# Peptides against a protein of PDB entry 6GMG, part 137

Target 1, 331 residues: chain A of PDB entry 6GMG
Amino acid sequence: DSDDRVTPPAEPLDRMPDPYRPSYGRAETVVNNYIRKWQQVYSHRDGRKQQMTEEQREWLSYGCVGVTWVNSGQYPTNRLAFASFDEDRFKNELKNGRPRSGETRAEFEGRVAKESFDEEKGFQRAREVASVMNRALENAHDESAYLDNLKKELANGNDALRNEDARSPFYSALRNTPSFKERNGGNHDPSRMKAVIYSKHFWSGQDRSSSADKRKYGDPDAFRPAPGTGLVDMSRDRNIPRSPTSPGEGFVNFDYGWFGAQTEADADKTVWTHGNHYHAPNGSLGAMHVYESKFRNWSEGYSDFDRGAYVITFIPKSWNTAPDKVKQGWP

## One batch from the design tools (peptide; made by RFdiffusion4, then SolubleMPNN)

Design b2_p10_3_s2 (from b2_p10_3, 4 letters changed)
Fold by OpenDDE base, seed 3:
Structure b2_p10_3_s2 (fold): chain B 331 residues (1-331), chain A 10 residues (1-10)
Amino acid sequence: as target 1 above (331 residues)
Amino acid sequence: PVLNLNPAPP
């Protein structure tokens, strides 16, 4: 029940954050303190520090998705998602492997499918595509120029994305970004925008018409990336959590992690920002906490999820919510 | 951490 969600209060613009706390290799803080950090580090519009608005604080209060929401400027649509799946490994393990002691066939297949995804390669694919998009944006002053540049870049790299339909999420993502159309955003000028990345963890077994086993242990065939492109069809993701496998067991619906546009070449050194739950300081869940995790901690995920996608969206270059360097914690 | 979020915008 989200009825007890509360919008965090405003923080003074010049209020410095308290030190973050170490938490299982992560940096952790309460949401109010993250707002302080955000105002000092990420709030800048056209080089000027800004107080987080009431609207932004409201978005943030939604939890992990709120972190991505505030920094991307829109609620995640997840339309341009990438992943990496080792089909050969999957087939081989299904053929030659066997269930563990006490493991059902469905559980075995679900586990094998989960293990056949490579989070690092999925992330790398998204970064590769974002880089191509950024090159296409750089000197394009209208959408037509952007699309032409994009096609040329893809052709030069012999990338399978060049064969995508003009109406696909890949080519339509920019025009469908609200901040691209805003006067103080992109103002319909692609060169004023940049590609950014966030990640979503979720459950594959969301089809209510499928078997109970798939809902409990995963759907091995669901949410696989298309060969060559790495694109994942996210249209069937309805934020449905994993079904309990035992009485009293419960799972959450998703996790979102914000990466932005970090230039750190070593994936293991990249920082991912996420929240634990919606802000309910007076409720049973308590105050929202924000985590800054290294890729190893982020990509590990939870048993709640068997899929990870890396999603590309766009923000104005005038925003500082996606800097090239992100520091973990405070100071 | 325990994740519990609003799945949809307000």
Scores: peptide ipSAE 0.224, ipTM 0.802, DockQ to the pose 0.400; fails the geometry check
Fold by OpenDDE base, seed 4:
Structure b2_p10_3_s2 (fold): chain B 331 residues (1-331), chain A 10 residues (1-10)
Amino acid sequence: as target 1 above (331 residues)
Amino acid sequence: PVLNLNPAPP
């Protein structure tokens, strides 16, 4: 029920943010204060600071997805998603492992599948692909040139993505990005765009036609990356939360984390920006809070989710929503 | 924290 969602008010462009507060190893603040930081640090278009528009504030108010939305310029479609799954580990643990005391077989299988995903390797794969894309974008002034460059780069690296269909989200992602077509964005010039990354945590057991056990404990076979490419088919992700395993238990639909285009080589030092829930200052949930987390804190996730994907999209280089370096908190 | 989010817009 989103009836109590409220759009945060405008913040003066020159208003400095209040200090962030530490929260479980994260930097945390209320959404209004994040808007202040965003205007000071991330709002720049063509080098000029901008006030967050009403539309952008409305996007932001949706919660964690709103953080990604306002920074990427579009609601996440999640079409170009990557993950890493250790098939050998999964098979071995199923064969040689045993359910814990009180753990059902379905719960055991779901847990083993979850543990067979590697968030760090998934992130590294996305960064690798984003780097290839950025090289392909750099000197390409039309989509054809971009695609040619991309294929050459993939061939040089012997990357399995070179075998993807032309209609694949991998090759179609740029042309399907609204900001690429905008006059003040890419203006159909790939060299004016850059690849950026965000992450989504979600539940695997979303198929309503499947067993109740899969909905409660996860579907071990769902949302696995394709071998070689690391691509995840996200078409079946309908934002359906985990089913309760006990009376009164409830789970949330998803979590989104914004990374952008940080150049920090050490994954553990990268900063991920996310929200706790939609903004409901007068409702039971209360005001939205924004967190800036290190990768360890982000990738830890919650019991609500058993899948993590790292998604590539594009933004204009003229935007400052994805700087090379992100500082955690304020100041 | 409880990550209870607004549903996706249509």
Scores: peptide ipSAE 0.157, ipTM 0.775, DockQ to the pose 0.432
Fold by OpenDDE base, seed 5:
Structure b2_p10_3_s2 (fold): chain B 331 residues (1-331), chain A 10 residues (1-10)
Amino acid sequence: as target 1 above (331 residues)
Amino acid sequence: PVLNLNPAPP
């Protein structure tokens, strides 16, 4: 925690948001105004608006991860993550490509690896899996029924996930979700839960025992999805930022984007909600801002990151933090 | 929990 982080004040439940500002295809606002929108649009429990609690406001104040935290109900564990990597493209570019002028071999390999990930296909894989899970959740009133349904669905689709161990993050994700066990949440009833998606951008070169070049330019072999399943082992993600390549250069630790459970079939039309940094209105960073971005704006990421993962978790259906349709900005 | 230091979107 930073000493200059501040929890945003409470907003009256009936206070309407100020208009968002357009910014390069995004909608942008200050965190306090996002709280107002959140209370009007996303706060509903069983159809009733709720004031964002002090605890939720504290979570939100952590920045982009706070947006995902407040909407998912838990701090991201990132255990059920998906991505898509084009191995043939990677091998071909390494073999036939050449470093650019002034580009080191390590920099070239890191760049080629980054470019070999397909964010859209990774997102699509997560959506496919979430859809299967949602079908398995439907009409399942205990975990055993859910797991049986899930296995049947995977078998019908000849999905490689059917071969995962029963104790894997894939099969254990629901039982490990706090809101599933809560009386006012799932109450141990899978049919009361739904799968939701968020995304994380991060740096591949986090191994401190590896070469400095990998820490500066990326580790081409790190955080690749498993063939067939698309699962990414996130166990080595320790929120370590990219190492500086020049004096005075600095990179940030991660970026989180909240998607939820939008039903828009066109990926380019989906909306992703994220923050710029932790809330420090009296500090050097200033007040936290929240962005609602189209997929093209989200998926392009920053030079700080060379990996993107799409993560599945669960929330109660009674929550409105993951509606079928998300409108960008206000009004 | 880890706090975020993200840059602003371009």
Scores: peptide ipSAE 0.242, ipTM 0.839, DockQ to the pose 0.126
Fold by OpenDDE base, seed 2:
Structure b2_p10_3_s2 (fold): chain B 331 residues (1-331), chain A 10 residues (1-10)
Amino acid sequence: as target 1 above (331 residues)
Amino acid sequence: PVLNLNPAPP
């Protein structure tokens, strides 16, 4: 299965994209055409268009994760993840709700847990934190200054993140970003970096030591955000898909959506870029397609997943992979 | 790196 992955060929720098196709409220195109758009719109380094390198094309070919990979500059580590979970709703529904006809108790609990997550609030939390980080980055010329600024910002807002350990993903995220250390990136100057956001959908029931029911229907207790901070411990996410509930059924491992640093205040109008699968033009899956979806389309997810996380990472300000405005489709 | 498989249709 992995052997049929193909790296898309290079596209001329001056080649314009073909029009995207509408698909259930999304804009859709084949990966090769996305590369063309990427080169015209997102490839800019220090204001100059760049051809997508072979390495970047290879990253992209991995599917939805490839979209985030090429735009963030690194394979997602998912360490700084946020979500929102309504504990009261969860408890109340478990207490007062009833399984649907034919629904097992485990299935009921898994469903209730899934429904207790709020994707919009999770996204808003990530945006809030990213904004705080960006303010902390703006005038900081070394990591120490950045961290000091960050702590001050958090204190001013009485944010629970101020209590996180210095070694936490929250405080260590910048220093652990490869592009921060690169000469043509941040060059160890926080003020040259900006916070960006992507999202991951995945399955909660990944613990192989747990019951089969949790693997099939979800683990209601897994991957919940910490109260106050909204941080999700992603350490147990091993890209394990949902277990089949019937013979022949199969689920996919994850979905990634790239948001970047859009300034659109209305969440529903934000654009999320993602792929359907790895590029296999000569295989059974076929060519990779890239989708530009509104938040509604992205946040809906699939039955394959019962968790969504919104992750913060950093890119150099000189990159144009995370512009303030993202236009859906082409032209 | 992990490959992304085709998600289930909506």
Scores: peptide ipSAE 0.328, ipTM 0.882, DockQ to the pose 0.137

Design b2_p10_3_s3 (from b2_p10_3, 6 letters changed)
Fold by OpenDDE base, seed 1:
Structure b2_p10_3_s3 (fold): chain B 331 residues (1-331), chain A 10 residues (1-10)
Amino acid sequence: as target 1 above (331 residues)
Amino acid sequence: PVLNAQPARP
């Protein structure tokens, strides 16, 4: 229950982290120790190390979403989301494939849809778009200049995003970023901002008006990317978990992973930071743990989820929450 | 804001 959530205590600014421990190919630590690492590595504003504030510690305590929250500076809105879906594979498997032994038709269709998403290609699309946005930002000193640059970049690359409506989340994302408008943030200067990426895993079968089978086994038609752009309409994502298929079964609402702005070209070498649950040291869930996973570990996900999206947002360049290189674990 | 209620990860 949310009533068990506790804000982690402050950590001294100069306290070094304890070593992380390995956990199934990822690095793991308790949330308090992550705060220590965060203060040493990611806390810098204008080159100056900062203690994680009470507000930031409170955000962090929300679990996996808290990791993205504290590093992006805002609660995720997920409006600018990308994925990759193989329509031909999906259609072919539905036509020529067969349900496994004991698998219902609905379960088969849900599984085939899940398997038709490509996490690596979705991630690559988001990185491509973030790169275009960063080029548009670099010499733009007002929003109009940014938008003009963005349109030019998209035209040069013959990118389908150039045809998006002016009201699209794609074009409005920067202006809707609180830190862009802040005096100590972007101060309305696009050249002071950079694009960053996080990922969300969630359940497709969230429509209460749909069949029970879709809620249990997935909605094959939900949350598909638009052809050409790769944009996913996230408006129907209400953080509703998968419905149980048997008595006593329960599923998690979502999972968030923070990537930031790593420059590592090999996706398999990128590091994703996420949490296991909200911080409840005195409750049944226990203390929150933070994981730093390689892309392979992150993209595998869980049976709780059948969709993955890669989302772009913006942070001030003066923040160090999205460095070019992220080292897994400690030391 | 919605919190993340997950079982412990492996």
Scores: peptide ipSAE 0.290, ipTM 0.850, DockQ to the pose 0.143
Fold by OpenDDE base, seed 4:
Structure b2_p10_3_s3 (fold): chain B 331 residues (1-331), chain A 10 residues (1-10)
Amino acid sequence: as target 1 above (331 residues)
Amino acid sequence: PVLNAQPARP
C-alpha cells in the first residue's frame, strides 16, 4: 500500500557510498546508498555538489519512476515516446506461425505482438532524435529559434518528424518542461538545455472496455509506433497492470529506466538506472533497491510488460544527472 | 504521481 512509503533520510554530502554488489549482471544497492552515490556523482549544479533535498528524496522513494523523477526533475509525462515495431514480422508470424501447445489464440497474438517490438531499434531512434534536438538547441536563445533550427535539421535529414503538427508533443516538449522556465534552469534559453532519454516498460492491455483476453495476454494493436516517425501515442497509458491469468498471480504497473545523455555508441555498454519498488522499509515490500543495469538487462524486461518506450525530455546543462559517461556500480 | 508497486527483484 502507498501508505507504507517512507522518505529516505538525508545523507551527509561527503559520505562515500558503500560498494555495490553484482546481481544477475547488474549492480545493486539499497536506496540510501544510491543517494550517497548520487550526491557524489550526479548532484552537481553549476559544478558544485548538492545534498539531495527532502523533496528529491521523496520523489526517489516512489521506486523505479522515482529514479527517473529525481534525475529529470519532473514526474514523467511520457509524451515524447519512441519505439520500433516490425509490422511485416507481426503479420507473417500471425499468418504462418502456430500457437504453442496449450496457448490460446489471444495469448499467441499477444506474444507475437510483443516479440515484434525491437527495444534496441527503439532506443536508437530516440538517440537519433535527441541528437537532432541537441543540435537545434546549441545556438538557440529563444524557443522560436529552437523550433526553426529543429525544422531545418529535420529537413536536412529528410526525417518524417518534419511533418508533425506544431502542437505535437515533439515540438511542444521543450516549452512544457518546467526546468526550461526556471531562472536557475534554462531561464527560457534553449541553449541552456539538453535532451535526455529514459525508458518505460508497461502493459498494452489497459483498455477496460476491451476483452478480458486482451487484458490478460495483451492488445496486439495498442501502443504501436507511427511509421516513419517512431512516435508512440501514450495517451492511453494509465499505469494499469496486466490482468492475472491464474489465481494468485499479480503483475506490476510499470518499470522506468534512466539513461540520460550517455555518449557510448555501443548500446550494449550503456547503463540504465532503475528501482525495484517504492521505499517501504517497515512494510512488506521492504527497502527500495536501485539497480544499474546494462542495456541487455534492462531491455529484457519482465512478463509483466509487453511494451517498451524510449522517451525524450530535457534538463538544464548545468545539472549533472545526465553525464556523458555513467559508471556502473561503485567504485 | 503513481507509485511503483513492484516486488523485490532478485
Scores: peptide ipSAE 0.288, ipTM 0.848, DockQ to the pose 0.156
Fold by OpenDDE base, seed 2:
Structure b2_p10_3_s3 (fold): chain B 331 residues (1-331), chain A 10 residues (1-10)
Amino acid sequence: as target 1 above (331 residues)
Amino acid sequence: PVLNAQPARP
């Protein structure tokens, strides 16, 4: 029950983290220890280490989404999302493939659709776009200059995103970022901001008006990226979990992973930070744990989800929540 | 805000 959520206590600013624990190629720790690491490594504003505020600790306590929340400074809106879908693979597998023994047609189609997404290519697309945005931000001192720069960059690259309208999440994302408007943030100066990336895993079969089969096994047509741009319409994502296929079965609503602005060119070496569940130390779920996973571990996902999106947002350059290098675990 | 209600996973 949501009533079991507890805000982790404050950690002294000078308290060093305990060592993380290895877990299946990941680094794992309890949320309180992550707060200690966060204060030492990621808390810096204008180069000054800060204690995680009560508000930030409350955000963090929400679980995996809390990790993204505290590091991005806002609850994820997921408006600027990218993915990669192999349409040819999908069509070919549907045509030439066969359901597994005992697999229903709906289950087969859902599985084939899931397998037709490429997490690595989706991530690469988001990184590409983030790079373009960062170039557009670099010397722009107002939103108009940023947008002009962005359009020029897209034109030079012959990117299909150039055809998006001004109301598109692509162009409106910066102005809709609270930290952009904050005096101690961007202060309405795009050059003070940088693009960052997080990922969301979720279920495609969220349409309650659709068949039960789609809710159980996935909607093959849902949350596909637009050709050319790679943009995913996330408007239908309502955080509805997969429907049970058997009595007593339950699925998780979503998973969020924080990447930030790492410069590591090898996707497999990038680190993704995420949580297991909301913090309930006195409840059945127990204390929240934070994981730092390599891309392989993150992108694998769970059976709870059949979609992955890579989302771009913005943070002030003065924040250190998205450093160019992220070290897995502690020390 | 929506909570992450996933069980502990390794």
Scores: peptide ipSAE 0.285, ipTM 0.852, DockQ to the pose 0.158
Fold by OpenDDE base, seed 3:
Structure b2_p10_3_s3 (fold): chain B 331 residues (1-331), chain A 10 residues (1-10)
Amino acid sequence: as target 1 above (331 residues)
Amino acid sequence: PVLNAQPARP
């Protein structure tokens, strides 16, 4: 119930965070303390610290998606999503594998499909594409120049994305970014923007017209990346959680993790920022907590989800919400 | 906008 959501109060700009707490290999803190860290580390616009606005605090209060929202400047649209799926592994395991004891055929197929995704390769693909986009942005002062640069970069790398339609999310993502059009943002200048990455975990079995088994155990054919490009069609993602397999069981709608534009080459050393739920300090869920997890902790996911996507969006270079280095916790 | 209504996680 969203009725008990509360916007966290403002924190003084000069207030330093309390130390984060270690939690299962990640750093954890309450949302109010994350706001303090955010103001010290991520709030900078044109090199100047800023207090998190009421609007930004409201966005943040939405939970894990709120972390991505406040840092990206827009509610996630998930249009430019990437993943990696091993088709050969999937086919081979379905053909030669067997259900575990007590596992239904549908459960087996759903599990095999989930296991055929490679989170690390999906993340690497998104980073590769973001790098190409950043090169295309660097010297482009209008959208036409950006698109021309992008096509040239893709051609040089023999990347299948060069064959995407001009109206595809891949080519339209920049012009559809609100901050690109803002005077204090990109001001319609691609060279003032940079590509950033976040991740979404979600459930594949969202089609209400499909079998109950797919809703319970996953849809093996849903949300697969296109061969060559790695693009995932996210149009059918309606934030519908996994269906219960037993009475009283409940699953979460999604999980979002913010990566930004970290330059750490070792995926295992990258930091992902996410929240546990919407902020309800006076409700049953309690106060929102923010986690800073290493990739291993993030990519592990939960049983609530059988899909992971790595999404590219854009922010102004003048924002410090996506620094090249992210430190876990505080201090 | 859709909020995240997940329970606390370790």
Scores: peptide ipSAE 0.291, ipTM 0.851, DockQ to the pose 0.156; fails the geometry check

